# Peptides against a protein of PDB entry 5OOQ: the designs that were tried, part 191

Target 1, 227 residues: chain A of PDB entry 5OOQ
Amino acid sequence: YREDVRQVVTHPANALSFLQPGRLVEISVNGKDNYGWGAVVDFAKRINKRNPSAVYTDHESYIVNVVVNTMYIDSPVNLLKPFNPTLPEGIRPAEEGEKSICAVIPITLDSIKSIGNLRLYMPKDIRASGQKETVGKSLREVNRRFPDGIPVLDPVKNMKIEDEDFLKLMKKIDVLNTKLSSNPLTNSMRLEELYGKYSRKHDLHEDMKQLKRKISESQAVIQLDDL

## One batch from the design tools (peptide; made by RFdiffusion4, then SolubleMPNN)

Design b2_p27_8_s3 (from b2_p27_8, 11 letters changed)
Fold by OpenDDE base, seed 1:
Structure b2_p27_8_s3 (fold): chain B 227 residues (1-227), chain A 27 residues (1-27)
Amino acid sequence: as target 1 above (227 residues)
Amino acid sequence: YEIVLPSGTRVFAETEEAYNELLKKLE
């Protein structure tokens, strides 16, 4: 179910509005390479110049450039191509005991494990000498301040995901978690409360955008159910 | 919500809750 939530959260309709420069995101490439928390530089719609007719899934249709400070020092970072999320062989996070460096890597939305509640100041020219390292230092500092993890955006309260199917999914997760915990219904009640608060603060000016997001979220949930 | 860390690092919180949590980590 966590993966289902991630699929909805990282859907373009929901994620892109929260991928401002400096946004902290937790990165896992191909479900194998965990880079930890990185900072968003920018994003762009994925275009295949070699195959213009290529159709990408929603989660692969955008390229997000992120600064990470956990790149293995001997990784062939010089082989990284802008807007190419297919990373060269050898590009990986540093393991325990290995030295790491800062790097900008292109990833897909599918490589985002979570979206943080925090943003860093992002320099205008991240490619300039020393800028990546500056962001890297900032990342280290923030991580040091949050040893238990950087606060994650709440999908309902913060991201304002109001899709009914998604809410049902969240309730199911809460029920399962509570069954595993001593207070199973507490999370469900909290979710309902959060939803209620969100509904009260709903901005009428964003109705169309919200509707579009709702539709997209519903589709994402349906796709997950079909899997 | 903007916080400047003692190091001079600028951090922005999306919510007041996260802002408060960050402040607590600075005390």
Scores: peptide ipSAE 0.564, ipTM 0.936, DockQ to the pose 0.772
Fold by OpenDDE base, seed 5:
Structure b2_p27_8_s3 (fold): chain B 227 residues (1-227), chain A 27 residues (1-27)
Amino acid sequence: as target 1 above (227 residues)
Amino acid sequence: YEIVLPSGTRVFAETEEAYNELLKKLE
């Protein structure tokens, strides 16, 4: 049921205002490649130059550049294209026993598993020599301090998500988590139902959705300027 | 909320709760 929460949290209307430079985010690309916690460099609206009329889902409509320190050392990082979330073949996190390096990768919002409560200092020019490694070192240190995971932003208290259906979802999750004999299947079905209702209602309020998106984008810009 | 780790690394917490948690991890 974490996925249901993730879908709401990583929606542009909610996530963008918290993707300031240095924001720690947990990254999983294509549901397979887990890079762990990375640091946000910046983000931009996804534009397809070849097909300007291309329609992306909300979670794929933005590109987020993130620093990771878990890139496989022999990955073809030189083939990475700016603002292209379709990663070249061979780009993957290091496995056990393999060496890793720091890299900046472009991802979609759909590749964000969690948004952390913490931010690192992000150098102005991350492409400058040694800067990625500095961020990588900071990431390692923070991870070492939080062996059980970096604190995640509270969707309600911190991110100020006040949607009634979402609040109901969160309450349901809390109830389920407190039950020792909770049925995984029942839990999944209930969460899916609640999220489904949320999604349908959200779609019916398109104007509200657009407004929230604009507000989020504006807040993100302001926060970027403050850093 | 800003914390400078013993190594000199600067970390920013969004909330006081996270700030306090980080401080506890430094002990």
Scores: peptide ipSAE 0.563, ipTM 0.935, DockQ to the pose 0.676
Fold by OpenDDE base, seed 3:
Formats: C-alpha cells, structure tokens, sequence
Structure b2_p27_8_s3 (fold): chain B 227 residues (1-227), chain A 27 residues (1-27)
C-alpha cells in the first residue's frame, strides 16, 4: 500500500512543488541506504551533457540535493558530484555504533520515501563552512521532537492530488486499513472480501501509473518544442 | 506557520495541524 502511494506522491507532477529549500524528506537510496530525514537544498531537471538525448523515467528525471546528517564519517564525500545521483562506492549512512557527518547528496525522486509537513530554514549558501552542520543540528532537534516520526504531508488534503484514480486508491486503502484494524480476520468470507478489495486497489495503481506516464510524456514534448 | 524552537531553530509547518503538533512537543 505504501509503495503505491509513494509512486504517486514522488512523481514530478506532484512532488516538485513541495520541494522548497528546507523541506524535510525521508530518504532511502537504492532501497537499502536509509539516511532518515534530510532537508532539501534545491532540485533541477536531470541533464546528461554527454548524451543530451538521454531519456529518464519520471522519478529519475530530476535531481534533488539534500542535506543529511547520517552520512558515514569515512564515506568518500569528496567524490560526490553535484547533480550526479549515481553515488560513489562507499557513500552510505552510518550504521549503529558508527559516527556520522553532515553531507549534501544528490538523489532522485525515487529515493524519497516521504515528504514531510515541515521545513527547516535553509541557508542561502549551504556550501559555506559550517552551514550544513547547522542544518544537521536542526535536523537532530526536529527528530528528537518527533520520536515517532516527522509529520508527513497528506497527499490529498495537503498536496492537493486530485486525480480521480488516486482518490479511489486512497479510499480503498483507508477502507482496508479500517477493516484490518477493527475487524479481525476470523473467517474465510472476510479474507475473500479483503482480497477482492486488494485486487481492485492494484488495478487502480496501475491505471494511475499509466496516466502519470502519459502526462509526463506530454510535458516532455512541450518542453522540447520550447527549446 | 513558523515556529522558533528554544534553540533558535526555525521550523515551518505547512499546515495548522502540524504546527499545533509541533507546539505540543514544546510543552
């Protein structure tokens, strides 16, 4: 369920307007490197100078620079290249017991697990000495205040995602969650009902994915015409 | 919605709900 929502939320058409400087986002790179909550510095359309005709998926078509405070201290951060989301080997979050440092890393939209309801003040020059550490301290403080997690933007109420299929998906998810929490799976009939709803949810998810791709393709064509 | 934490950290909430939640964490 969460992945279905995440795909829609992190689509450029929905996410970019909420990636202001300082926006808190939860970061997971390659589905394994969990950096926790970071703060957005900026973002830009992904451009391949060596291959200008390169086509990226929607979720990989933008680069988001984020400040994290969980970078492993011995990571080769000097090898990081701005706006290059292909991270060098050894770039990883600190594990339990390891020391961490603050770093600015470039990620794709696909590496965003959640978009927070909160933003930090983001210094204009984050590359200046001590600035990223200041942001890192702020991150730690906010995380301390929210041990159960930073509030996440509501896709419908806050992000104003109005796609009909998405709304249906969210409603179905809500119904399923309510049933799971309030009604124990005590008989086969209940299981069949939930399975039916799950199947419908999957169909809606696929429809949404296709729709978003079509929209993105259309926008890309328009952008090319403007060049 | 802006809140300045005791440390001086400036935090902005997108919604009033999040703002109120943050305020509660300061009590």
Amino acid sequence: as target 1 above (227 residues)
Amino acid sequence: YEIVLPSGTRVFAETEEAYNELLKKLE
Scores: peptide ipSAE 0.567, ipTM 0.936, DockQ to the pose 0.748
Fold by OpenDDE base, seed 4:
Structure b2_p27_8_s3 (fold): chain B 227 residues (1-227), chain A 27 residues (1-27)
Amino acid sequence: as target 1 above (227 residues)
Amino acid sequence: YEIVLPSGTRVFAETEEAYNELLKKLE
């Protein structure tokens, strides 16, 4: 169902109005290369200079330029061409243990995993020296604030998608989520998490009490020595 | 909705809910 929702959300009729400069989007190129959350620079209708009569699918008919901060450092970023979603070989996100850099990459709508509820301030000239890195820093900060993920636009409430079949799909998903949340197994796991948090809090509280006692004892000893 | 993070980064939220969530993350 997630893919079905994604197909509707990323359709040009729905997505383009929410791809303002700075819009945070979750990026997965060709469903393989996960760059995480990036920021939209701009978008344009895809034009093939070599074959002007080329016809693209709806999800491939637009190119979105996005700033990512997860590009592998040794990727041939100099070979990237704006508005050319056919990425050169070697363009990929950094893996575990690898260093990353900021880059602007052109992607299709089909490479958008989700559209965020948040937008960053996007400099007018992103290609100016240091601007990509500034956006990258902002991305890191936002990601740090949202370790469980940046809030995603609600397709119905926020994006105002009113297709009846889509609404039925969303309702079905909502019902399933409700059932999942009410499942005894889920509740049991949540209880364990809450118990863990409570235990940690209790331990910290006890540690604080012990520390306060030690401080008081030390102060008493000092007072005795001052006599 | 606009919020300026402690670092000075400007962030815009489309909804009040997202705005409030972001505020909570700053506490």
Scores: peptide ipSAE 0.552, ipTM 0.933, DockQ to the pose 0.643

Design b2_p27_8_s4 (from b2_p27_8, 10 letters changed)
Fold by OpenDDE base, seed 3:
Formats: structure tokens, C-alpha cells, sequence
Structure b2_p27_8_s4 (fold): chain B 227 residues (1-227), chain A 27 residues (1-27)
């Protein structure tokens, strides 16, 4: 059930409006590399310059740049490419006893385990000397001040997800937690139906974004002609 | 909504409800 909730929460139609600069997100890459809580720098639509016709799944269609403070110190961070979520070999979080450094890594929405209910201050130029480390210190401080864990966005109360099937799913989870029952309900069919609904919302979001870009481009042309 | 920690770290909440939740859970 937790994975079902995660799929809905991290869908572009729901997640993107909460990925402002400084938003805290919990990061797990490829289901094995846990970087812990990081902070969002920015995000962009995934574009493949080598293959412009490439089609990505909804959860892989955006690149999110995040600051982490758990990168293994000997990781080849110099090989990181902006907006390339396929991380070079050797890029991994530090294990227990290893030293870590701060880094900006590009991830997909599918690598987000949870979204925090708070934002840090994010410097305008994160690439400037010392800025990543400043964010790293802030992350450590926040983790220290929330010993029971960083508060997570509530899908219903905070994200305002109002889909009826999703609400039913959440109610079932609450009932199961209350009963301490280990009997999993198979909601796979319902998840597919929910995914279809959110896909439509995503399409509308992209249409609006494209329209805004077109308007901005038109205005820029007018300004150039006036000069 | 803005919270300034004693260390000088600044955190932001999206809503008043979120702000209250953060204050309750902050140690």
C-alpha cells in the first residue's frame, strides 16, 4: 500500500507543484542507494538531445536537481552531467563509517521516496563556492531538530488529492493500521485506474506550460523589434 | 510562513496548518 501511495504522490500531476526550490525530499535511487533527505534546486522536463523522439514514463519524464549531504567522498562527482539522471558508476551514498560530501545530483520523480512538509532557504547560485555546503549544514540541522523524522506532506490534507479511489485507499490504510492487520488488500487494478486519471491531469499541466512559454517567446520578439 | 532556528537556519511552511505542525514537532 505504501508503494501505491508513493506512485500517486510522485506523479507529475501531483508532485511538481510542491517541488519549489528548497523543498525537502527523501531520495532513493534505483531502490538501493538511499541518500536520505535532500533539498530541491529545480526541475525540468526531461529532454534527450540525442534522441528527441524518446518517450519516458510519467515518473521518469522530469529531472529534479537536488542537494544531498550524504555523497560518498570518493565518488566521481566530476562525472555528473546536468539533467542526466543516469548516474556514473561509483556515484553512491556514504556507508556507515565513510566520509560524505555535499553534491547536486539529477534524479527522476521515481527516485523520490517522500516529500517533506517544509522548505529550506535555497541560494540563487548553488554552484557558487560554499553554497552546497551551506545547504548541507541546514539539512543536518533540520534532521537534528526533528528526531522523530522530518514531517511528510499529507496527500489529502496538504496536497489536496481528492480522487475518490485514492481516498478509499487511504481509508483502507488507516483501518489496517488501526487493526494491526497484516492482510494486504490487492489494489493493483485500482492503481491502474488512478494512474489513468492522473495522466490526464498531467497532460493539461503540460499544455498550460507550453502555452506560457509561447507567450513569453512572443513577448521577447516584440521587445527585440522595439529596440 | 517562516521559522528561524537558533542556529540561523530558516525553514518555510506553505500554510498556517503546516506552520503549526512544524512547531509542534520541532525539538
Amino acid sequence: as target 1 above (227 residues)
Amino acid sequence: YKIVLPSGVVIYADTEEAYKELLEKLK
Scores: peptide ipSAE 0.663, ipTM 0.959, DockQ to the pose 0.461
Fold by OpenDDE base, seed 1:
Structure b2_p27_8_s4 (fold): chain B 227 residues (1-227), chain A 27 residues (1-27)
Amino acid sequence: as target 1 above (227 residues)
Amino acid sequence: YKIVLPSGVVIYADTEEAYKELLEKLK
């Protein structure tokens, strides 16, 4: 069901009005290359000059330029073409232990995992020297200041999606989430968190952060079966 | 709605509700 929600949220009719410069978006290219949270520069209607008759799906019909701070340092970023979401070979996020750099990449709406409920300041000329790095630093700071994750736009409360079928979907998800919260794994992690509060008062913040992350990860795995 | 972090980083919220949510979740 998460994919179903994502399809609705990232549809042009819903997403474009929330893709202002500086909007945070979580990026996954081709379902495998996770760049994490980036910031929107701008977007444009996708046009194929070589094949003007090309027909794109709704989710591939727009190009969104985003600043990411997780690009692998040795990626051939010089081969990136404006308004071309087909990324050159070697363009990928840095893996654990690898160094990363800031880059502006063109993506489709289909590469957006989630839309954040906040925006960064976006410089007018992101291509100017040092500007993308400044945004990259801001992204790092924001991630640091939201240890439980960057807040995501609520499709109903924030995006005002009122489609009846979608609302039904959201209700189903809510029910499943309620069931998931009662899962033994979730309960065990909560117990560990509570124990940590009593035994390690000085490390409480860090322990809570770690445990919440573990709970979230576990819940995500469980939800994959039903959503 | 504007939030200036101690680092000087500026973040924006779309609504008052979003602003309040950000403040609550901000650490």
Scores: peptide ipSAE 0.657, ipTM 0.958, DockQ to the pose 0.561
Fold by OpenDDE base, seed 5:
Structure b2_p27_8_s4 (fold): chain B 227 residues (1-227), chain A 27 residues (1-27)
Amino acid sequence: as target 1 above (227 residues)
Amino acid sequence: YKIVLPSGVVIYADTEEAYKELLEKLK
């Protein structure tokens, strides 16, 4: 059920408006590499230069750059490619007893476990000397000051997800947590329905973005003719 | 909404409600 909620929360239609610079996000890459809480630098729509017609799933259609402070010190961070979420071999979080460093890594929305209800100050130039480490220190401090865990965005109160089916899902989850009952079939069906609705919403937003771009391009051409 | 921690670290909340929640959970 937590995964069901995660899929809705991390869908572009809901998540992107909360991925401002400095936003805290909990990161798990490939379901195995847990980097803990990181801070968002920026995000961009995923573009495949070699295959412009490539179709990505909604959760893989955007790349989010995040600062983490749990990168294994001997990871080949120099091999990281900007805007490439396929991480090189050896890129992993530090294990117990290993030293860690700060790094900026590109991830997909699918790698976000949760979105925090707070933001850090994010330097304008994160690549400048010492800036990643500063963010890393801030992350450590925040973790220390929230011993019960960093507060997570409430999907309803904070993210304003008002979908009736989602609200019903949340209520069911609450009941299941209290009664230790499970209805995976019902939850899976609802998730698929919700995903479909959010996917359509995202498509409309992308269409609007494309239209705005076309308008801007037309205006630019007119301005050039007037010069 | 801005919270300055004793260490000097600054954190931001998006809304008043979020701000209140952070203050309640901060130790």
Scores: peptide ipSAE 0.653, ipTM 0.957, DockQ to the pose 0.459
Fold by OpenDDE base, seed 4:
Structure b2_p27_8_s4 (fold): chain B 227 residues (1-227), chain A 27 residues (1-27)
Amino acid sequence: as target 1 above (227 residues)
Amino acid sequence: YKIVLPSGVVIYADTEEAYKELLEKLK
């Protein structure tokens, strides 16, 4: 059902009006490369100069340029071509433990996992030195300030999608989510997560107490030496 | 609708409802 919703939300008829510069979008390229939340620079209808008669699906018919801050540092970003969604080999997000950089990548609508209910300030000239890094810092800050996740556009309330079949789909999803949230297994998982957080806090508190004791002991030894 | 974060980062909401939602979820 999530994929069905995504298909409707990311359809040009619905998505394009919400892809203003600075709009946050969650990016997954080819279903495997997750770049996380990025910011829209601009978009344009896809044109194949080599094959003007090329026909694209609705979700592949537009190219969206987005700033991401999760690009692998050794990716060949210099080979990226604006409005060319066929990414060069080696273009990928940084994995755990790898360093990342900011980059502007062209993606299709099909690579949008979700659309955020907010926009960043987008510099007029993103190609200017330091501008993409500024956006990258903003992205990090926003992610930090929304620890429960960046708010997503509501297809009905925000995007005003009024298709009857879609509304039925959304109602079904809401019912399922309600059932899932009330399920004892879900509650158990939440409890385990809370316990994990509590355990971490407790460990930190104990570490702090131990550190304070060591400091006090060291100070006591210094005082004894001064005597 | 404009929100200025303590860091100086500026975020925009499209509607009043969106603005309120952002403020509620912002930590």
Scores: peptide ipSAE 0.653, ipTM 0.957, DockQ to the pose 0.482

## One batch from the design tools (peptide; made by RFdiffusion4, then SolubleMPNN)

Design b2_p28_1_s1 (from b2_p28_1, 10 letters changed)
Fold by OpenDDE base, seed 4:
Structure b2_p28_1_s1 (fold): chain B 227 residues (1-227), chain A 28 residues (1-28)
Amino acid sequence: as target 1 above (227 residues)
Amino acid sequence: KPEPLPGFRLEEIELENGGTLYRLVLEK
């Protein structure tokens, strides 16, 4: 059920409007490399220059650059390419007892485990010397201040996801969490069906067009305030 | 200061390292 919620939350139509610079996101690459909470730098639509006809799934159609402070120190970070989510071999989080460093990694929406209800003020040039380390220190402080975990955006209250099928999904999860459900397996099958219905009902292209407009408007307002 | 989403306000939290953290809070 958590995965079904994650799929909806991380769908471009829902997630992109919350991936502002500094947004905290919990990162798990390929379902095995857990980097913990990182900070969003930026995002862009995924473009394959070598194969322009390449078709990506909705969750792989955008690349998000994030700062993490859990990169293994001996990882070949110099081989990282911005906006290339195919990470070089050896890029991994530090294990217990290993030293970590700060790095900017490109990930897909599918690598976002959760979106936090917190944003860091990000340096203007994250690639400048020392800037990623500053963000890394901030991330450590955030983790210290939230020992019980960084607050996650509520999909309904915060993200305003109002899809009926999704609401039904959330209700079912709530029932399961309270151990009021007598048949978890039956509920799981229904959840998959609900997600399927959600995916079919939403036209990504139209939703993305509207979202891009909103993002553009928001950026324009910020620029006007800076003048 | 980042602009909050419609219907939200930003709560500013100062970090010890000099950074600033913003929390999205629903406007009642």
Scores: peptide ipSAE 0.119, ipTM 0.709, DockQ to the pose 0.599
Fold by OpenDDE base, seed 5:
Parts: C-alpha cells; sequence; structure tokens
Structure b2_p28_1_s1 (fold): chain B 227 residues (1-227), chain A 28 residues (1-28)
C-alpha cells in the first residue's frame, strides 16, 4: 500500500504543484541509494534532444534538481550532468563512518519517497559558492528539530488528491494503521496479506496510474504554469 | 519569502543556523 500511495503522490499530476523551491523531499535513487531529506531547487520536463522520440513514463518524464547533504565526499560530483537523472558511477550517499558533502543532483519523480510539508528559504543562486552548504546546514537543523521525522504532506488533506480509488486506498490504509497500532506484528503480516489478495483481484496501482495519466495529459501544462 | 499554496498559511520557524523554515499549515 505504501508503494501504491507513493506512485499516486509522486505522479506529475499531483507532485509538481508541491515541488516549489525549498520543498523538502525524501530521496531514494534506484531503490538503493537513500540520500534522506533534500531540498528542491527546481524541476523541468525531461527532454531528450538526441532522441526526441524518446518516451518516458509519467514518473520519469520530469527532472527534479535537489540539494542533498549526504553525498559521499569522494563521489565524482563533477561528472554530474544537469537534467540527466542517470547518475555517474560512484555517485552515492555516504555510508556510516564516511564523510559527506552537499550536492545538487538531478532525480526523477520516481526517486521521491516522500514530500514534506516544509520548505526551506532557498538562496537565489544555489550554484554560488557556499550556498549549497548553507542549505545543507539548514537540512541538518531541520532533522534535529524533527527527530521523529519530517512531517509529510497528507495526500488528501494537503495535496487534495480526491480520486475515488485513491480515497478508498487511503481509507484501507487508515484502517490498517489503526489495527497496527494495537498489534504491530500481526498487523504487518495482515496488511501484506490483504494487499496481496487485493492486488490479485484488482490492480489498483495500474488503474490509478492510468487514471492519473489521463488527467495529467489534460492538466499538466496548466499546473506548470501555476508554479 | 515563498508564497503559501492556496488555502494554506506559512508557519515560520527560525533555524539555529540563521535560516528560515516554513511549515505549510491549512487555513481554517
Amino acid sequence: as target 1 above (227 residues)
Amino acid sequence: KPEPLPGFRLEEIELENGGTLYRLVLEK
């Protein structure tokens, strides 16, 4: 269910309106490189000049530039290419015991794990000397102030996602969360079982993706203009 | 200063490092 929610939340039709400069987002690249919470610099529609006919999935159709403060210090950050989400070999977050630096990395929407309801006041020129480090310090302070985790945007209350199928999904999750609070071990297994059964009967993820794609095709341009 | 989303207000939080953090809060 969490992945299903993530797919809906990070869909362009929903996410782009909340990717203002300074928006905090939790970043996981390629399902393995967890950079933690970073700050959005900007985003752009993904365009392949060399292959204009390239077709991207909805979640790969935009590039989001984010400041992270967890980049491994010996990562070849100089090899990063603007608006290229395919990161060079060696670009990775610092592991325990390793030193980290601040960097701006291009990611896809699919690399966003969560969208926070917090925004940093961003420098006008993030590429200027020392500005990334300033944002990095701010990120550390935010993490310090929120030891229990940075608040995540509520998909319904904050993001105003009103899709009926999504609302049904959220209701199911709420029910499960309530049950989890009473019995974490039993509820985790039950949630997985329920999700598995539901997925076999109805592919909600695919349905939502298709629905949001249709909506996005008609509204995405308007949403971008409002940003 | 960032503008809040429609229907939201910004709660300003002063950071120890001198930066400013804004929390998005629903307007009632």
Scores: peptide ipSAE 0.086, ipTM 0.578, DockQ to the pose 0.652
Fold by OpenDDE base, seed 3:
Structure b2_p28_1_s1 (fold): chain B 227 residues (1-227), chain A 28 residues (1-28)
Amino acid sequence: as target 1 above (227 residues)
Amino acid sequence: KPEPLPGFRLEEIELENGGTLYRLVLEK
């Protein structure tokens, strides 16, 4: 159930409008590398220059650049390529007892575990010396202030996801959380069915076009403020 | 300052390191 919710929340039609600079996101790469909470720098549609005809899944169709403060110190961060979500070998979060550094990593939407209801004020030039470290300090401070966890955006209340099938899913999850006695296996099959219906009913392409327009307008506003 | 999304207000929280944190709160 949690994964199904995550799939809906991290879909471009829902997530991109909340990936403003400084937005806190919880990052898990390839389901193995947990970087914890990072801060969004920017995002762009994934374009393969070598293969322009490449078709990506919805969750892999955008690249999000994020600042993390949990990168293993000996990771080959110099091999990171902007807007390339295929991370070099050795890029990983620091384990317990290891030293960490701040880094900007490109991730896909599929690597977002959760979207926080907080935004950091981001420096204008994150690539400037010391700026990523400043963001890293801010992330540590946020974690200190929220020991019980950074507040996550509510998909319905905050993100205003109004899809009926999704709302039904959320209601079912709520019922399951309240009723410990329901068989988890029966519930998983129903979730797949609901997600399937959601995916089929939403012409995600039209919603993405509208979102792209809104994003373009928002980017225009940001560019005006940066001038 | 980041502009809030329509229907949201921004609550400003000062960080000890001098940074600013913004919390998005739904307007009732």
Scores: peptide ipSAE 0.061, ipTM 0.668, DockQ to the pose 0.632
Fold by OpenDDE base, seed 1:
Structure b2_p28_1_s1 (fold): chain B 227 residues (1-227), chain A 28 residues (1-28)
Amino acid sequence: as target 1 above (227 residues)
Amino acid sequence: KPEPLPGFRLEEIELENGGTLYRLVLEK
């Protein structure tokens, strides 16, 4: 069911209006390479100059450029081509114990695992020296502030998806989740933790309260434009 | 400052690293 929801959420008709510069998105390329949360730079309709008649699926018909801070340091990032989602061999996220760098990678909508309800204030020129690293620092700070996960856009409440079949799907999922949460057999500490994390990711109000508390503890007020 | 989507307001979150984060909040 998660995949079904993801397919609807990441469809161009729903996703594009939320892919503003700075939008946080969770990135998984080819269902294998998890880059974590990145920040949207921009997007464009995918055009094949060599084959203008090329037909792409809806989820592959747009290219989204995103800043990630989890790129393996020895990845051949110099071989990355803007608006080419076919990544060169060796482009991958850093594994545990490996060093990472910031990079701008082109992805398809199909590579978006989740869309966050947060936006970074993005530099005007992300290609300028040091700018992607600044975004990378911001991403680290966001992750620090949201240890239980970045808030995800609610497909119905936030994204205003009104498709009847989708609404039915969401209702079914909610019922199932409720049943699973109420099932003592599933109340393994692990499931409670997962459910808790899931709930926290979707409870924007609770997250806001926690954030406000953390913000009040922070003394440093510097905007990205001041860097 | 980015423009909010219709029906939303932006809440500004200050980041310790000097970044600014905006959260979309539904207008009630």
Scores: peptide ipSAE 0.161, ipTM 0.722, DockQ to the pose 0.626

